# Designs tried in a protein design run: peptides against a protein of PDB entry 5H65. Part 28

Target 1, 294 residues: chain A of PDB entry 5H65
Amino acid sequence: QYLERTPLCAILKQKAPQQYRIRAKLRSYKPRRLFQSVKLHCPKCHLLQEVPHEGDLDIIFQDGATKTPDVKLQNTSLYDSKIWTTKNQKGRKVAVHFVKNNGILPLSNECLLLIEGGTLSEICKLSNKFNSVIPVRSGHEDLELLDLSAPFLIQGTIHHYGCKQCSSLRSIQNLNSLVDKTSWIPSSVAEALGIVPLQYVFVMTFTLDDGTGVLEAYLMDSDKFFQIPASEVLMDDDLQKSVDMIMDMFCPPGIKIDAYPWLECFIKSYNVTNGTDNQICYQIFDTTVAEDVI

## One batch from the design tools (peptide)

Design b1_p16_1_s3 (made by RFdiffusion4, then SolubleMPNN; from b1_p16_1, 7 letters changed)
Fold by OpenDDE base, seed 1:
Structure b1_p16_1_s3 (fold): chain B 294 residues (1-294), chain A 16 residues (1-16)
Amino acid sequence: as target 1 above (294 residues)
Amino acid sequence: SMEEMQELDKEASKLD
């Protein structure tokens, strides 16, 4: 997309909606903490929500672990079940259901585990060893997803979440609709289970200054701006460091703005109406930060 | 417990 550069002072005088190419300095940004900038976004209802904390997940899985697996739901055509009884914790029952591909158990690196009654720690340990894990519970006639407040799918360190508002959950046997029961693509799993998957996004507000004017622009981006996926950044220290380095490059602490590098980006204006008040807001779009900052 | 998890890992390793 080609646009001529427009000074901020000119943009601030124009009606919305419009698209602009700008060259400005990043005077400041919020939130300052990377963890606070990562959110979950629904592509359907457009709600933003916080990424659940470990403590929140602990509570959900602890509650789930108080329930006993239903024996009549074990060992179906879809999965083979194994039950463990803890030696401590009053003999808590944990069920692991190994999903079969055409009646055959796949290799561990291709296997989907359905975990019933597991703690967060147990689930995470298993997800590090096996390809995919779904936390489940015993329903009336079938296994069901445990809770949309928890991940519907865990793959290694990646937690996949679904939208509570937009999802219409279906029972686990709907995984039979998947022809290939080895790859376990998150979107395919979500579709089979009636889940609208949430997207990890960076959510930030940039204060931009080009010397002619100042405006605030909203950033909502999953993987383009930093060339780092928001879905992985919270679990990878190196990726976190990279984002921090980029932000420090554009907005270096302890230095005057006159020495800041120029940021080239695209912004779009849009109208927001609050009662009788009409406000023009700005959003960054289709922008990747350049490696060669000048 | 860690011991119980090790037992789980042992049983799960049968898929390797």
Scores: peptide ipSAE 0.022, ipTM 0.643, DockQ to the pose 0.012
Fold by OpenDDE base, seed 2:
Structure b1_p16_1_s3 (fold): chain B 294 residues (1-294), chain A 16 residues (1-16)
Amino acid sequence: as target 1 above (294 residues)
Amino acid sequence: SMEEMQELDKEASKLD
């Protein structure tokens, strides 16, 4: 929809909710560190979560690795199982289950691995080779997802997470419902396993100034604003540099705001109730800034 | 197939 430009001073006087097109300078933004701006967002309950750190994952997988794979759950119609015993670490058992497509093992790059008892390092190595890996554990009657605190699916360097609050986990045999057992689309895997997938999002607060007024606008965006996926930025140095360059362009350090470029964006106002206090907040939406970087 | 399993097993064996 076409919106006329509205000065911030006028917006600040209006009731919410409303949508606006604005032209303003980015006076400042928070957080300043990119890794702090990347969060996980549930599309259902709207909870924001921190992206787990490597150390957190290490603990989860280390704990999982203390459990012995159940022999009764190996070699089903869905998957073929291979067990390795580590030479070190007191003979730790690692089970890798190769998911079959209609009873046939797919090529390695199309094969989903279910890993039981693997360390983070081992899982990452396998995900790089086989592309798709699910950390699992032996349940009572079937393999189960290891832990929603860990990725439910690892594809290359991308960790896919699920919402603990909204997910109702189903056993691994529910992957049988997938017609295509080669592409392993994260959303399809999540649906089969009863997982509500979390979305990587940039979460930032922009202080916008157009000379008539100043307002803070909240940015929550996955891939539109920077035209860079939040899901990939933490694992790609070039993407990180790109985001940093964009932010430095709009908010250059050591330069007066008068020299800052103008940012055109859409913002929506909304009401927030903090106890008895009613506050109007603003969120950036449907805005792409990457085109202006060229 | 057995060949596919062997190839996959070979790659998976690199866990250790």
Scores: peptide ipSAE 0.043, ipTM 0.737, DockQ to the pose 0.012
Fold by OpenDDE base, seed 3:
Structure b1_p16_1_s3 (fold): chain B 294 residues (1-294), chain A 16 residues (1-16)
Amino acid sequence: as target 1 above (294 residues)
Amino acid sequence: SMEEMQELDKEASKLD
């Protein structure tokens, strides 16, 4: 895509929608905290959601742990089931269902576990040992996904979420449609279960200044801008440091803007109607900044 | 395999 560089002062005078190539300094950005900039985005309905906090998940899984696994749903052609009773005073029942590949149990690093009645801590421990974990509950005729407010799939430290609005949940037996029951690709799992997967995205507002004008541009990007996946950054200290370094490079604290590096990026303008007000907004697209840092 | 199931059972039993 060939676009000539356009000064911000010229852009600010033009009608939307249009695409521009710009060179500007990052005067400021919001939010300042990295964890606040990471959201979940639905590619279908375009809703933005907060990433659930540990406390939220604890409540969901604790509630799920109060339910007793249904014995009639154990040990199907799809999975072998094991039941444990906790040694605490409550005697909580925990069911772990080991999904088989063609009737054979995969290796632990390739195995999908369906967890019924597990706490967040227990689920996380299992997800670190096994390839994949799905929190489930006993439905009337089959196991079902526990709650779309919780991850539908946990792989190591990565939590995969689904859109409540766009998903039409199907029972666990629909995993039978997957030919490969070892890799457990999140998109494939989601498709089998009728889930529209949410995407982790960086959501930020950049104030850009090229000396001719100032505009605010919205950033919504999953992995291109920083060349760091938004899905991994929350659980990786090194990635967090990398993002912080990048932002500090372009917008160094305690330094005058005159000394800031130039940022080259693409922005698109679009019209937004809010009641009676019509305004032009700007979004950053197709931009990578990490290449300039390396 | 039975051996794999046993190993998986061991890991799953470490919930608490």
Scores: peptide ipSAE 0.041, ipTM 0.743, DockQ to the pose 0.012
Fold by OpenDDE base, seed 5:
Structure b1_p16_1_s3 (fold): chain B 294 residues (1-294), chain A 16 residues (1-16)
Amino acid sequence: as target 1 above (294 residues)
Amino acid sequence: SMEEMQELDKEASKLD
């Protein structure tokens, strides 16, 4: 649908909810650091969560590595198991379970690995070679997902997370429900294991100024605004540089706002009640920055 | 195949 451009001074006088097309300058934005703007969003409960840091994951996998793999759960119809003992002084037991497709082991690029007792470093090394990795632990009767505070699936450098609040975890044997055990689609894996997958999103607050008024609007977007996936940006230096370049273009340091480029956006207004106070807030939606900026 | 399993085993053994 076509929306006529509305000046900010007119928008600021109107009741919510409404949708607008605007043309404004980006006076300022927050947070200033890119890693602080990337979060995890649950599509079911709408909770925003921080992306776990490497140090957080190290703790989780270190705890998992203290448990010995259960021999009774090795070598099923679903997977073949191999056990290694680390050469370090701890002598940890690491179990790698290779998921089979109809009783046949796929090639490395199509094979799902279930890893029990591995460190973050070890898991990352394996994910780079085999692409798809699930951190697991020995349950009472079956292998189970290790912890929803860690990725439920690692594919290359991409960590897939699940919502702890909304997920009802099922055991690893539920992967048998997948007809194709070569294309490990994150959503299919999540469904089989009872996981509600979290979505990576950029979360930023923009202060917009068109010369008639000033408006604060927030951005929550996964891949549309920058044409860069939020799921990949934390692990790719080139993508990080691209986002920084875009933000520097719209809000250049050391330059007066009169020289800033114009940003065209769609924004929606909505009501927020804080006690007895009613506030109108604004969100950017369905907006893509110009392709020539990237 | 058994050959594929052997190759996969070699790669998995690089855990250090």
Scores: peptide ipSAE 0.043, ipTM 0.738, DockQ to the pose 0.012

Design b1_p16_1_s4 (made by RFdiffusion4, then SolubleMPNN; from b1_p16_1, 9 letters changed)
Fold by OpenDDE base, seed 1:
Structure b1_p16_1_s4 (fold): chain B 294 residues (1-294), chain A 16 residues (1-16)
Amino acid sequence: as target 1 above (294 residues)
Amino acid sequence: SMEEMQSLEETASKLD
């Protein structure tokens, strides 16, 4: 939709909700650290969550590894099971269940592994060799997802998380409902297991200044603003550098704001009620940072 | 197949 450019001073006087096209300088932004700006967002309940750190995952998987795989749940029509006993670590048992496609074991690049009792390190090693990995545990009658605090699906370096509030977990045998057991699309896996998948998003606050006024605008975006997926940025140094370069371009350190480039973006206003106080807030939307601003 | 399982097992056995 076409919007005329509106100066910030005019926007600041108007009632919400409205949409605007603006041209402003990025005076400042928060958080400054990229890893702090990446969050998990639920599309159902809209809760924002922190991305678990490696240390958090280590604890979860270490706790899971204290449990012994149930022999009764091994080798079903859905998967073939192999058990390893570690030489160290008091003979820890690790079960790897290889999910079959119509009774046939697929190639490694198409194979989903269900891992029971694996450490984060072991899971990461497997995820680099196989299509996908799901951390699981032995339930009463079936395998089940280990913990929604950990990824429900790992594909290479990508960790897929589910919403604890909105998900109603189903047992692993529900993967039988998938017609294609080779591609392992995260959304399909989530649906089969009763998981509401979380979305990686960049969450930032921009202070925008066009010389007529100053306003703060909230950014919540998955892949449009930077043209970089929030889901991949934490695990890719080159993508991180790219985001940092973009932010440094718009908000260069040690330079006066008068020399900053102009940012063209869309913002929408909305009302927020805090008790008796009604506040107007602003959010950036439908905006892509152009590469050719230099 | 048994051969496929052996190949996968070999890969999985390289765990720490």
Scores: peptide ipSAE 0.027, ipTM 0.703, DockQ to the pose 0.012
Fold by OpenDDE base, seed 2:
Structure b1_p16_1_s4 (fold): chain B 294 residues (1-294), chain A 16 residues (1-16)
Amino acid sequence: as target 1 above (294 residues)
Amino acid sequence: SMEEMQSLEETASKLD
């Protein structure tokens, strides 16, 4: 809907909830570090989680690698299995299961791998060659997802995570429900496995100033604000640079705010209750920043 | 199958 521009001083006097169109300068923002602004968001429970670091994943996969693959779960109608014993590392067993499409093994670029006992490095190598990788473990009667603290699906450099709170995990054989076993759409895989996928989001707090007032607005956005996917930014140096450039453009260091460009955006107010205290907060929504903004 | 063997070999090369 069309909204007229409202000065911040007027907004600050109004009750929530309301929607506004504003024109303001970005006085400051937090966090300053891009990697700190990228979070995982659950669309169901709305919890925010940190993106696991490489070190965290190393630990998870190292622990998984201590478990021996169950021979009884190898070579099903769904997948063909191969086991390697590493020469080093005390003879660690690694099982790779190649998911078949209607009994036929697809090409590597269409093939989903299920991996038991792989290290992060090995998994990453495989994810660069095959369509997708799912870290799994041997359950009682079937393979199952290794751990929701790790990605449930890795596609190239993209790690897909699931919500521990909202997910009700199902065994790997539920992938049989997928008609298309070549594209491996993350949402479809998640649905089959009972996973609620988390969304990568930029999470920032903007201090906005239009000369009439100062307002803090929360930004939670996946790909619209910067026109850069939060899911890709952590793994792409060029995208990181682009975000940094955008932020530096709107909030240039060492320059007076009078020289800052104007930011046009939509904000919504909402009430937050902390005990007996009611606070009005603001969130940016439906906003895309452009480099040509003056 | 030939495709299976190729995939296995490719996988092996990545794990070794």
Scores: peptide ipSAE 0.027, ipTM 0.705, DockQ to the pose 0.012
Fold by OpenDDE base, seed 4:
Structure b1_p16_1_s4 (fold): chain B 294 residues (1-294), chain A 16 residues (1-16)
Amino acid sequence: as target 1 above (294 residues)
Amino acid sequence: SMEEMQSLEETASKLD
């Protein structure tokens, strides 16, 4: 859609909702720390939540490791099971279930592991070798997902999370419905298990100034604005540096705003009602940061 | 199968 450029002073006088194309300088932004800007967003209930920290996951997996795998749930048509007893003082039992494709065990790069009693460190090590890992527990009649506070699927360094509010968890045997048991597409796994997957998003507030006015615009974006996936940035130092470089380019520290490059973007206005107070807010949309800035 | 053995060995090595 073509939109003419509108000065901020004009936008600030108009009623919402409307869409605008603007050219402004990024006076400031928050949060300043990248890890604080990455959130999980539910596409159904629209809740925003923090990405769990390693310490949070450690607790969840430690708690899971206190439970003994149920022998009755081992070695089904869906998976072959192996049990390890750790050499630590407590002798933890770790169950690894290798999901089969049509009764055949796939190669490691195509294999999904279901893990009972594993630590975060152990799970992460396995996720680097196998296609995917699902933390599970023994239910009454079947294996089930351990906890939606932890990832439901780990692929390499990517942790996939589900919405606690919107998900209606189903047992692990529902993975049988998947025709392809080699690629382990996160959305397909989620659907089979009754999980509403959360989306990684960058959440930032930009203070924009075009010399005619100043407004705050909200950014919620997964991969378009920076051309960097929010799902990967927390686990990749190079991607983090890239985002930091982009932000430093638009908002360089120690330099006057007059020397800042211009940012062209689309913003939409919308009404927010807080009791008796009505406020107009702005959100950045359909915007990609161009490398060529002036 | 050979693949099964490899997977088990690989898994065991990660859990040790």
Scores: peptide ipSAE 0.028, ipTM 0.709, DockQ to the pose 0.012
Fold by OpenDDE base, seed 5:
Structure b1_p16_1_s4 (fold): chain B 294 residues (1-294), chain A 16 residues (1-16)
Amino acid sequence: as target 1 above (294 residues)
Amino acid sequence: SMEEMQSLEETASKLD
């Protein structure tokens, strides 16, 4: 939809909610570190949470590895099981369950693995060869998802997380409801297991200045603003460099703001109530800035 | 099956 460009001084005088097209310079932004700007967002409860670091995952999987796989849950109609005993880690038992499609094991690139007692390193190695990996544990009657603080599904370098607040977990046998047991679509897996998937988002605050006024605008975006998926950027050095280049282009270090390029974007205003105080806030929406950079 | 054996061997190699 077409919007006429409005100066910031005029916007700052208007009531919310409204939508605007603006042209402004990016005076500054927060956070400055890219890894701090990538968050997980729940589409249902709208909670923002940090992406777990490798160290956090190591602890979760180490704790999971203290539990012995239940022999009674091995080799079902859904999966074939194999147990390994590690030589170098005090005889740790690792169970891998290969999910079958109509009783037949698929090729590795179509195969889902369920893993008990695996380390982060082992899981990552497996995810590079097989289609997908789900960290699991032995429940009372069935295999269960290990922990929603860890990924519920790993595909290559992509870690899929679920909302601990909104999810109502179901046992692994519910994967039987999936007609297609070869593609392993994350949303379908999540639905079968009662998981509300979290969305990777860039979360940043921009200070915008057009010479008539200064305005702070919030950015929450998954893949449109930079034309780079927030879900992939943490695992790809080239994508990280691309985002850094874009930000340096609009807000170059060591240069005066007079030399900064103009940023064209859409912003929407909205009301926020903090106790007795009513504040007008602004959010960037429907904006792409990377067309000339990528 | 051939696929089963391949999957098992591949998995074993990744755990080393």
Scores: peptide ipSAE 0.030, ipTM 0.722, DockQ to the pose 0.012

Design b1_p16_2 (made by RFdiffusion4)
Fold by OpenDDE base, seed 2:
Structure b1_p16_2 (fold): chain B 294 residues (1-294), chain A 16 residues (1-16)
Amino acid sequence: as target 1 above (294 residues)
Amino acid sequence: TQKEYQELIKAASKHD
């Protein structure tokens, strides 16, 4: 498991795949803006996707709100339904379904809400109050997930997304398969509904320089590198600030590279073939950056 | 509306 430190100049001459331990300075990184580095990754098909913006979600939910809830799908053994018509120009109907545990409505903080016809604002308010919310629509025979372009599960400020390519959606009644209808673990919900959950990841390219050579290393990491979850960083100003501080520490603006701190990390080389072009690429793995404790 | 939302919350809270 232990790897000896290898200079970059030596690494650059070697064939892939190999693993290395290195000590280098972070000359530069991209993207520079944190929100651009946070992506959604499918563990199955490995597709990288952008995290939907608030505006994108607003459109999706507005579109969903144009659909009328089916009265036939209200009040099942799985959930109790409440419907109201908004007192606005459109008079849209909104349905909220409260998922029951063994036929009993759980405490508010343990209750999963299924929302049909809600706006983004309404959904966010409900998620903050009830913790767990699934946007749904009326299907032919059952409630169904609204859209995989939107979160399949919202818990507080965290949006859980699913892979459109790998998911084979099942109707809401499949939540009955869950023994525990109080905790609403995202992976369990996803499995019940046939969703392959996407993972929040930091995606960055580091330019590393140890004085002997320079190479670019790819970073794709969820929570290990920064010790900050990618799933939470977009919604937490303090976490964003922390990441920025870490990056500024390793790559301080306006300072010469000679003064940069050393970064110790593991990288692996791998081959990428595009037609006749064979390229060796590098990826950071199993690395946690440590901040100097003053 | 906000009022309708509040009523919904109240309805849910009856089981707490």
Scores: peptide ipSAE 0.033, ipTM 0.742, DockQ to the pose 0.012
Fold by OpenDDE base, seed 5:
Structure b1_p16_2 (fold): chain B 294 residues (1-294), chain A 16 residues (1-16)
Amino acid sequence: as target 1 above (294 residues)
Amino acid sequence: TQKEYQELIKAASKHD
């Protein structure tokens, strides 16, 4: 629907909920650092979580590597297993399980690997050579997902996470329910294993000023605002640079706000109740700024 | 092939 442009001073006087089209300058934004703005969002419980850092993952995989793979769970109808002993001082046992498609090993670029006992570095190396990798551990009767605090699926440089609160994990043999065992779509894998996938989102607060008034607007967006996927930005220096350039364009350092470019966007107001206090908040929606930069 | 997989695994297991 077409919305007429409304000045901020008028918006600030109106009740929520409403939708507006605005033209304002970005006076400031938070957080200033990009890595702090990328979060994981659950579509079911709506919990926002921090993206685990490399150090966090190292701890998880180190703990997993202390467990020896169960020989009874190797070489099933679903997968072929190979084990090697690392040459490092620890002499860890690492098991890799190659998931078969109808009893046949697929091409390496179509293969899903289940890795048990690997370090983050080893897992990342494998994910660059194979289509998909799932970190697993030996359960009582079957292989199981290692830990929802780590990715349940790694595809190249993309880490897919699941919600600990909403997921009800099932064992690896449930991958048998997938008819196509070559594409390994994250949503399909998640469904088979009882995982509620988390969504990467940019989470930012914009202070907007059009000369008539000032308001703060919340941004929660996955890939539309910057035309850059939040799921890829943390692992790509060029994408990070692009986002930084966009933000610097709208909010250039060392320059007076009078020289800032105008930002056109849509915002919606909504009510937030904190005890007896009713507050009106604002959120940016259906807005793309990348087109203004190109 | 399975042989190819083994070679890839060996390569991945090496530390930088």
Scores: peptide ipSAE 0.060, ipTM 0.782, DockQ to the pose 0.013
Fold by OpenDDE base, seed 4:
Structure b1_p16_2 (fold): chain B 294 residues (1-294), chain A 16 residues (1-16)
Amino acid sequence: as target 1 above (294 residues)
Amino acid sequence: TQKEYQELIKAASKHD
């Protein structure tokens, strides 16, 4: 869309909602730590959630490991099962289920593993060796997803999460509805299991200054602004460095704002009501800055 | 193939 450039001083005087094209300097931003800027967003209920920390996941999987796999749920038409007892002091039982495609075990790089009683470390190791891993538990009549507080699907270093509020979980046998049991597309898995997938998003507040006024704008973006997926940045040092470089470019430390580069972006205004308090807020949209960094 | 997978799982399940 085409919009004429509007100075911030003019924008600050106008009612919402409206869309603007602006040219401003990034005076400051928050949070300063990249890890703190990555959140999980539900596209349905719009709740923002923190990405679980390793410690949180450890607790969840430790709790899951206290449960014994149900022998009655082993070796179905959907999956082949292997169970063993660990030799550690606890002697916990671990079950891995290999999902088959039309009764045939697929190639290892195409295989979905369902794991019961695994630790975070074990699950991560498996996800690095196989295409996909789902943490599960034994339900009454079928395997079930372990916990939506943990990833419902792990593929390599990517953890896929679901919304607790919006999801209506279905048992593992519902994976039978998938025609292709080799690619394991996260959205397809989620649909089969009744999960509303959460989206990784960058959440930041920019303080913008064009010399005529100062405005705070909210950024919530998954992969457009930096041209870097929020879903991958936490586990990739190079991507983290790239984001840091971009932010340092627009907001370089140790120099005056007069020397900052200009940022061109789109912002939209919207009304926010909190009780009797009504305010106008601003959000960045349809903006890519990565190309300007090169 | 199944045997191979099981061996891989065992290997992956070993703690450091």
Scores: peptide ipSAE 0.065, ipTM 0.784, DockQ to the pose 0.013
Fold by OpenDDE base, seed 3:
Structure b1_p16_2 (fold): chain B 294 residues (1-294), chain A 16 residues (1-16)
Amino acid sequence: as target 1 above (294 residues)
Amino acid sequence: TQKEYQELIKAASKHD
């Protein structure tokens, strides 16, 4: 819908909820570091979570690597299994299960691997070769997802996470419900396994100033604002540079705000209750900076 | 093939 431009001073006087079109300068933003602005968001319960660090994943996979794969769960109609023992002092057992499509192994780049006992490094290497990897463990009757604190699916450099609160995990054999066992669409995998997938989002607070007033607006966006997917930015230096360039363009360091470009965006106001205090907050929506006339 | 997969896994499992 079309909205007339409203000055911030007028917006600040109005009750929520309302939608506005504004033209303002980005005085400042937080967090300043890109990696701090990328979060995981549940579309169902709306909880925001931190993206796990490599160190966190290392611990999870190291713990998983202490478990012995159950021989009874190897080589089913769904997957072929290979187990080996590492030559290190610990003699770690690693099991890899190759998911078949109608009893036939697909091409390696289209094959889903289920891994027991793999380290983060090994899993990452395998994901590059096979595209799709799920860390698993031996359950009582079937293979199960290792831990929702780790990715439920790794595709190349992309880690797909699930919501611990909203997910009701099902065993690996539920992948049989997928007709196409070659593409391994994350949403389809999640659905089969009872996972509510988390969404990568940019989470930032913008301080906007149009000369008539100043307000803080919350940005939670996956791929529209920067025209860059939040899901890919952490693993791609070029994308990171692009985001940095965009932010530097709108909020250049060492330059006075008078020289800042104008940002046109949509914001919506909403009421927030913190205890006994009612506050009006603002959120940026339906905005793409790349389309702005600067 | 199974053999191909095994070779790929072995290669990927090498600790660098």
Scores: peptide ipSAE 0.069, ipTM 0.786, DockQ to the pose 0.014

